Peptides against a protein of PDB entry 3V4L. Designs and how they scored, part 75

Target 1, 386 residues: chain A of PDB entry 3V4L
Amino acid sequence: GQPLAKDKVALLIGNMSYWEHPKLKAPLVDVYELTNLLRQLDFKVVSLLDLTEYEMCNAVDEFLLLLDKGVYGLLYYAGHGYENFGNSFMVPVDAPNPYRSENCLCVQNILKLMQEKETGLNVFLLDMCRKRNDYDDTIPILDALKVTANIVFGYATCQGAEAFEIQHSGLANGIFMKFLKDRLLEDKKITVLLDEVAEDMGKCHLTKGRQALEIRSSLSEKRALTDPVQGAPCSAEALVRNLQWAKAHELPESMCLKFQCGVHIQLGFAAEFSNVMIIYTSIVHKPPEIIMCDAYVTDFPLDLDIDPKHANKGTPEETGSYLVSKDLPKHCLYTRLSSLQKLKEHLIFTVCLSYQYSGLEDTVEEKQEVNVGKPLIAKLDMHRGL

## One batch from the design tools (peptide; made by RFdiffusion4, then SolubleMPNN)

Design b2_p13_2_s2 (from b2_p13_2, 8 letters changed)
Fold by OpenDDE base, seed 3:
Structure b2_p13_2_s2 (fold): chain B 386 residues (1-386), chain A 13 residues (1-13)
Amino acid sequence: as target 1 above (386 residues)
Amino acid sequence: MTKLVSTDPQLSL
């Protein structure tokens, strides 16, 4: 019969905004596009941008809690990375310069933990450089991996080589995602799919002799990303997994705020990623005697590190949100919360209505505090150890 | 012209 997945779970990490290293651009688009494709494949997808070492560890731990016997696990990483002694290291955004293995996440350690979960398939898609880090001489003592015959690595580049992104005047994929996205939905054994992606990359004039996909696999079965999920959750663990994933993807409900002046504000929420939310405000009713009014969001939790200069923009794009802008209401003020993983408490903030009456020079303000609970990834309490 | 840029942080040192 066709192989069945007990469930399908993906963790996608895109690191771009490095503190001590060059900033990247491609991971934004790559994580977003891959999230949408994996959702079409019935994956439960957690998508995270710009994680610290601690946040990456917690994201991996939460991902591992979603894994169980016969579950398909997919880890995608786009960011800085290196390879020492055949071990792949993902570099967090807070990694020092130079970074070492102690500042980074070892993919082979994650694989070991996935093998302990008796997963049906383990896929690693690593869109990072694979050059040796000369500042890290640590020889990792890895325990012997179990012989599970269900492992696939897709490396965006060859051993010791660089990965590339496309610099264009706008949004662009990394090289790996550019080719992967065109084939990801194909009903093929994952190693065959990746081999076709490698051929497409090899035919491209941009990448020829610069970047080539490497496939490392022990996959003995004909497993595909298209393999259907087993029907109704037949175990308590499957129910718990479904509930845990659902919590990490629950948006706040849209609210209608009513001010004393008779102005009504619609407050809405949209997910860009599991840790990135857009808040938008729109004036849905204004008394005719009020000539101008704006609804600003302010007083965010300090943990979110929200710069007021980047809040309350007239377009999603001015917040740095280029991907979901088509799905947002028009004529709002937009605020992008890009670090929801940092939220320890409920998301409480102030909606400040600033308005002017006809024939009065003075601006009037009314404020309402809003509590929207823990949105998206903030429900997982990724910071419980800080 | 489309420019490929390396994601290697070591090229910026």
Scores: peptide ipSAE 0.271, ipTM 0.812, DockQ to the pose 0.559
Fold by OpenDDE base, seed 4:
Structure b2_p13_2_s2 (fold): chain B 386 residues (1-386), chain A 13 residues (1-13)
Amino acid sequence: as target 1 above (386 residues)
Amino acid sequence: MTKLVSTDPQLSL
């Protein structure tokens, strides 16, 4: 029979907005497209952009809490990285220049922890450079990995080589995701699927002799990403996992705010990623005596580090949201919250209505405070050190 | 023209 997964869980991390390193572009699109594909494969997907070292550690810990016996775990990383002595290091956005192993997450340490969960399959997709970091002479003494025969690594590039993104005008994938996305839904053993992706990448004239997919596997069974999830969650642990994932993906409900002047505002929310939410406001009712009327969002928690210059935009694209803009209502003001992982408290903010009456020059303001609780990933309390 | 850009931060060093 086809193997069954007890559940399927994926953590996708895309680091782009490095503090001390060159900014990347591809991880945005790559994480988004992979999220949508893995959701079609019945994966529970946590998708996170621009994580610090601390936030990456917490994201991995929360991911490990979703893993259990017979669960399929997939970790995808797109960002800066290096490989020293066969150990892969994912570079957080706050990593110093130069970075060292102490500033980075070791993938083999994550694999060790995944093996302790008795997972059904461990897939690592690493869209990063594998060049040696000559500033890090640390030889990590890793504990011996268990022989679990359920491990697959897809490295976007060869050992000691660079990974590349395609710089186009607009949105573009990394090289690996460009080929992976075309095959990811195929009902094939994951190692066969990745081998076909490697062949497709090898036919590309752009990447030929520059980047090649490396597959490392210890996979004794015919397991595919298409393998069905075993039935209704029969265990308490499966129920807890489903509830934990659902909490991390719960959006605030859309609100209709009523102001004293008789203006009604629709306040709406959309998820771009597990840590990225768009707030949008629209005027749904305006008295005829009000000639001009705008609804701004302001007074966000300081932990979110929202630049007011990027808030209340006339388009989603002006906020840096290019991926979900087609699914958003038109003719709103848009604000992108890109760091929901930093939220320690409830998301409380102000809706400020600015308006003018016909025949009055003076602008009137009304304000209403809104509490939407903890949206998306902020429900996981990633800041609480376990 | 499609430009490949390395994701190696060490290329800027």
Scores: peptide ipSAE 0.239, ipTM 0.801, DockQ to the pose 0.594
Fold by OpenDDE base, seed 2:
Structure b2_p13_2_s2 (fold): chain B 386 residues (1-386), chain A 13 residues (1-13)
Amino acid sequence: as target 1 above (386 residues)
Amino acid sequence: MTKLVSTDPQLSL
């Protein structure tokens, strides 16, 4: 019969905004496009940008809680990385220069933990460099892996080689995602799909002799990313998992705020990633005696590190949001919250209305506090330290 | 011309 997945879960991490290392660009587009493709494949996708070491550990732990017997697990990483002694290390955005294995996440340790969950399929897609880190002499003592015939690694590059971004004037994919996205929806065994991606990359004159996909697999069964999810969640555990994932992707409802002057504001929310949300404000009603009015958002929680210079922009693109701008209403003010994983408490902020009456020179201000609870990934309480 | 840029963090050292 056709293989069935008990469920399908993906964690996608894109690190770009490094503190002590060169900033990247491709992970933004790559994580976004891969998220949309995996959702079409009925994956439960958590998509995260710019994680610290602690935040990456917690994201992996939450991903492992979604894994169980016969579940398909997919981990994608785009960012800086290295490979020492056949172990792959993902570099967090807060990693020091130079970084060591103690500052990084070992993919083979994550694989060990996934094998303990008795998963149906384990897919790792590693869009990072695989050069040795000469500043890290640590030999990881890895525990012996179980012999599971369900593992697939897709490395964006060969062992000891670099991965590359396309430097273009606009949004561009990394090299791996550029070819992967064209085939990802095909009903093929995942190793056959990745082999076809490797052939496409090898035919491209831009990448030929610079970057080549490496596939490492123990996969004995004909499993595909297209494999259907086994029917209604029959266990209490599967229901809890589905509810927890749904909560981590729940946007705040749009609100209509009414001010004393008779101005009405629509406050709306959009998800760019699981940890990135856009707030937008629009004036939906204005009394005729009010000649000008603007609605600003302010007084955000300090944990979100929101620069007021990047808030309340006339376009989504001015906030750094280029991907969801087509799905947003026009003629709003836009604010991008890029670090929702840092939110310990409820998202409370102020909506400030500035307005002017006909024949009065002075501007008037009215303020309303808004509590939208814990949006998106902030519901997982990733900051509950053990 | 499309330019490839390495994502190797060690090239900035």
Scores: peptide ipSAE 0.280, ipTM 0.822, DockQ to the pose 0.563
Fold by OpenDDE base, seed 1:
Structure b2_p13_2_s2 (fold): chain B 386 residues (1-386), chain A 13 residues (1-13)
Amino acid sequence: as target 1 above (386 residues)
Amino acid sequence: MTKLVSTDPQLSL
């Protein structure tokens, strides 16, 4: 019979905004496009951008809580990385220069923990460099991995080589995602799918002799990302997993704010990623005696590190949101919250209405505090380990 | 022109 997944869970991490290292661009597009494709494959996807070491550890721990017997687990990483002694290290955005294994997440340690969950399939897609770090002489003493025969690694590059992104005018994928996205929905054994991606990448004149996809697999069964999820969640663990995932993807409801002057504002929310939300405001009613009015959001929690210069933009693109702008209402002011994983408390902020009456030179302000609870990933409370 | 850029952080050293 066709193999069944008990469930399907993916963690996607894209690190770009490094503090001490070169900034990347591709992970933004790669994580977004892969998220949309994996959702079409009935994956529960957590998508995270620009994580610190601590935030990456917590994201992996929360991902491991979603894994159970017969669940398909997929980890995707796009960012800086290295490989020492056959161990792959994902580099967090706060990694020092030079970084060491103590500042990074070892993929083989994550694999060990996934094997303890008795998963049905473990897929690692590593869009990072595999070059040795000569500043890290640490030989990880890894315990012997279990023989689970359900592991697939897709490395964007071969051992000891670099991975590349395409820089052009505008948004572009990394080299790996550029080819992976065209085949990811195919009903094929995951190793066959990745082999076809490797052939497509091998035809690219840009990467020929610079980057080649490497597939490492122990997968003995004909498992595909298209394999159907086993029917209604029949276990308490499956219900908990569904609830946990639903919490991480719950947006605040849109609000209609009414000011004393009779102006009505629509406040709306959109998810770009599990840790990235756009707030948008629009004037939905204005009394005729008010000639001009604008609705600004301000007084955000300090944990979010929101620069007011980047808030309240006339377009989503001016906030750095290029991917979801087509799905947003027009004629709003937009604010992008890119670090929801840092939110310890409820998201409380102020909506400030600035307006002018006909025949008065002075602007009037009215303010309303808004509490939207914990949006998206902030519901998982990734900080509970402090 | 399309430029390939390495994601190797050690190239900045």
Scores: peptide ipSAE 0.195, ipTM 0.780, DockQ to the pose 0.642

Design b2_p13_2_s3 (from b2_p13_2, 7 letters changed)
Fold by OpenDDE base, seed 1:
Structure b2_p13_2_s3 (fold): chain B 386 residues (1-386), chain A 13 residues (1-13)
Amino acid sequence: as target 1 above (386 residues)
Amino acid sequence: MTELVSTDPQLSL
């Protein structure tokens, strides 16, 4: 019979905004496009950008809580990385220069923990460099992995080699995602799918002799990312997993705010990633005696590190949101919250209405505090380990 | 020309 997944869970991490290292561009597009494709494959996807070491550890721990017997687990990482002694290290955005294994997440340690969950399939897609880090002489003493025969690694590059981005004007994929996205929905054994991606990459004149996909697999069964999820969640664990995932993707409801002057504002929310939300405001009603009015959002929690210079923009693109702008209402003011994983408390902020009456030179302000609870990933409380 | 840029962080050292 066709293999069944008990469930399908993916964690996607894209690190770009490094503090002490070169900034990347591709992970933004790659995580977004892969998220949309994996959702079409009935994956529960958590998508996270720009994580610190601590935030990456917590994201992996929360991902491991979603894994269970017969669940398909997929980890995708796009960012800086290295490989020492056959161990792959993902570099967090706060990693020092030089970084060491103590500042990084070892993929083989994550694999060990996934094997303890008795998963149906373990897929690692590592869109990072695999060069040795000469500043890290640490030999990880890894315990012997279990023989689970359900592991697939897709490395964007070969051992000891670099991964590349496409330099062009605007948004581009990394090299791996450029080819992976065209085949990811195919009903093929995952190793066959990745082999076809490797052939497509090898035919490209840009990548030929510069970057090659490496596939490492112990997968004995014909498992595909297209394999159907086993029917209604029949276990308490499956219900908990569904609830946990639903919480991490719950947006605040849109609000209609009414000011004393009779102006009505629509406040709306959109998810770009599990840790990235756009707030938008629009004037939906204005009394005729008010000639001008604008609705600004301000007084955000300090944990979010929101620069007011980047808030309340006339376009989503001016906030750095290029991917979801087509799905947003027009003629709003937009604010992008890119670090929802840092939110310890409820998202409380102020909506400030600035307006002018006909025949008065002075602007009037009215303010309303808004509490939207914990949006998206902030519901998982990734900080509970402190 | 489409150019490839390395994502190797060690190239900045």
Scores: peptide ipSAE 0.285, ipTM 0.821, DockQ to the pose 0.590
Fold by OpenDDE base, seed 3:
Structure b2_p13_2_s3 (fold): chain B 386 residues (1-386), chain A 13 residues (1-13)
Amino acid sequence: as target 1 above (386 residues)
Amino acid sequence: MTELVSTDPQLSL
């Protein structure tokens, strides 16, 4: 019969905004596009941007809690990375310069933990450089991996080589995602799919002789990303997994705020990623005697590190949100919360209505505090150890 | 021409 997945779970990490290293651009688009494709494949997808070492560890731990016997696990990483002694290291955004293995996440350690979960398939898609880090001489003592015959690595580049992004004035994929996205939905054994992606990359004039996909696999079964999920959750663990994933993807409900002046504000929420939310405000009713009014969001939790200069923009794009802008209401003020993983408490903020009456020079303000609970990834309490 | 930019942080050192 066709192989069945007990469930399908993906963790996608895109690191771009490095503190001590060059900033990247491609991971934004790559994580977003891959999230949408994996959702079409019935994956439960957690998508995270710009994680610290601690946040990456917690994201991996939460991902591992979703894994169980016969579950398909996919880890995608786009960011800085290196390879020492055949071990792949993902570099967090807070990694020092130079970074070492102690500042980074070892993919082979994650694989070991996935093998302990008796997963049906383990896929690693690593869109990072694979050059040796000369500042890290640590020889990792890895325990012997179990012989599970269900492992696939897709490396965006060859061993010891660089990964590349396309320098465009706009949004562009990394090289790996550019080719992967065109084939990801194909009903093929994952190693055959990746081999076709490698051929497409090899035919491209941009990448020829610069970047080539490497496939490392022990996959003995004909497993595909298209393999259907087993029907109704037949175990308590499957129910718990479904509930845990659902919590990490629950948006706040849209609210209608009513001010004393008779202005009505619609407050809405949209997910860009599991840790990135857009808040938008729109004036849905204004008394005719009020000539101008704006609804600003302010007083965010300090943990979110929200710069007021980047809040309350007239377009999603001015917040740095280029991907979901088509799905947002028009004529709002937009605020992008890009670090929801940092939220320890409920998301409480102020909606400030600033308005002017006809024939009065003075601006009037009314404020309402809004509590929207823990949105998206903030429900997982990724910071419980800080 | 579309330029490829390396994602290697070590090229900036």
Scores: peptide ipSAE 0.280, ipTM 0.814, DockQ to the pose 0.534
Fold by OpenDDE base, seed 4:
Structure b2_p13_2_s3 (fold): chain B 386 residues (1-386), chain A 13 residues (1-13)
Amino acid sequence: as target 1 above (386 residues)
Amino acid sequence: MTELVSTDPQLSL
């Protein structure tokens, strides 16, 4: 029979907005497209952009809490990285220049922890450079990995080689995701699927002799990403996992705000990623005596580090949201919250209505405070050190 | 021409 997964869980991390390193572009599109594909494969997907070292550690810990016996775990990382002595290091956005192993997450340590969960399959997709970091002479003494025969690594590049982005005007995939996305939904053993992706990449004139997929596997069974999830969650642990994932993906409900002047505002929310939410406001009713009327969002929690210059934009694209803009209502003001992982408290903010009456020059303001609780990933309390 | 840009941060060092 086809193997069954007890559940399927994926953590996708895309680091782009480095503090001390060159900014990347591809991880945005790659994480988004991979999220949508893995959701079609019935994966529970947590998708996170621009994580610090601390936030990456917490994201991995929360991911490990979703893992259990016979669960399929997939970790995708797109960002800066290096490989020293056969150990892969994912570079957080706050990593110093130069970075060392102490500033980075070791993938083999994550694999060790995944093996302790008795997972059914462990897939690592690493879209990063694998060049040695000459500033890090640390030889990590890793504990011996268990022989679980359920491990697959897809490295976007060869050992000691660079990964490349395709410089296009606008949104473009990284090289690995460009080929992976075309095959990811195929009902094939994951190692066969990745081998076909490697062949497709090898046929491309752009990547030929510059970047090649490396597959490392210890996979004794015919396991595919298409393998069905075993039935209704029969265990307490499966129920807890489903509830935990659902909490991390719960959007605030859309609100209709009523102001004293008789203006009605629709306040709406959309998820771009597990840590990225768009707030949008629209005027749904305006008295005829009000000639001009705008609804701004302001007074956000300081932990979110929202630049007011990027808030209340006339388009989603002006906020840096290019991926979900087609699914958003038009003719709103848009604000992108890109760091929901930093939110320690409830998301409380102000809706400020600015308006003018016909025949009055003076602008009138009305304000309403809104509490939307903890949206998306902020429900996981990633800041609480376990 | 589609240009490939390395994601190696060490190229800027």
Scores: peptide ipSAE 0.278, ipTM 0.818, DockQ to the pose 0.553
Fold by OpenDDE base, seed 2:
Structure b2_p13_2_s3 (fold): chain B 386 residues (1-386), chain A 13 residues (1-13)
Amino acid sequence: as target 1 above (386 residues)
Amino acid sequence: MTELVSTDPQLSL
């Protein structure tokens, strides 16, 4: 019969905004496009940008909680990385220069933990460099892996080689995602799909002799990303998992705010990633005696590190949001919250209305506090330290 | 020409 997945879960991490290392660009587009493709494949996708070491550990722990017997697990990482002694290390955005294995996440340790969950398929897509880190002499003592015939690694580059970005003036994919996205929806065994991606990359004059996909697999069964999810969640555990994932992707409802002057504001929310949300404000009603009015958002929680210079922009693009701008209403003010994983409490902020009456020179201000609870990934309480 | 830029963080050291 056709293989069935008990469920399908993906964690996608894109690190770009490094503190002590060169900034990247491709992970933004790559994580976004891969998220949309995996959703079409009925994956439960958590998509996260710019994680610290602590935030990456917590994201992996939450991903492992979604894994169970016969579940398909997919981990994608785009960012800086290295490979020492056949172990792959993902570099967090807060990693020191130079970084060591103690500052990084070992993919083979994650694989060990996934094998303990008795998963149906384990897919790792590693869009990072695989050069040795000469500043890290640590030999990881890895525990012996179980012999499971369900593992697939797709490395964006060969062992000891670099991964590359395409330097374009606009939004562009990384090399690996550029070829992967064209085939990802095909009903093929995942190793056959990745082999076809490797052939496409090898035919491209830009990438030929610079970057090549490496596939490492123990996969004995004909498993595909297209494999259907086994029917209604029959277990209480599967219901809890589905509810927890749904909560981590629940946007705040759009609100209509009414001010004393008779101005009405629509406050709306859009998800760019699981940890990135856009707030937008629009004036939906203005009394005729009010000649000008603007609705600003302010007083955000300090944990979100929101620069007021990047808030309340006339376009989504001015906030750094280029991907969801087509799905947003026009003629709003836009604010991008890029670090929702840092939110310990409810998202409380102020909506400030500035307005002017006909024949009065002075501007008037009215303020309303808004509590939208914990949006998106902030519902997982990733900051509950042990 | 589309230039390829290495994502190797060690090239900045």
Scores: peptide ipSAE 0.277, ipTM 0.821, DockQ to the pose 0.560

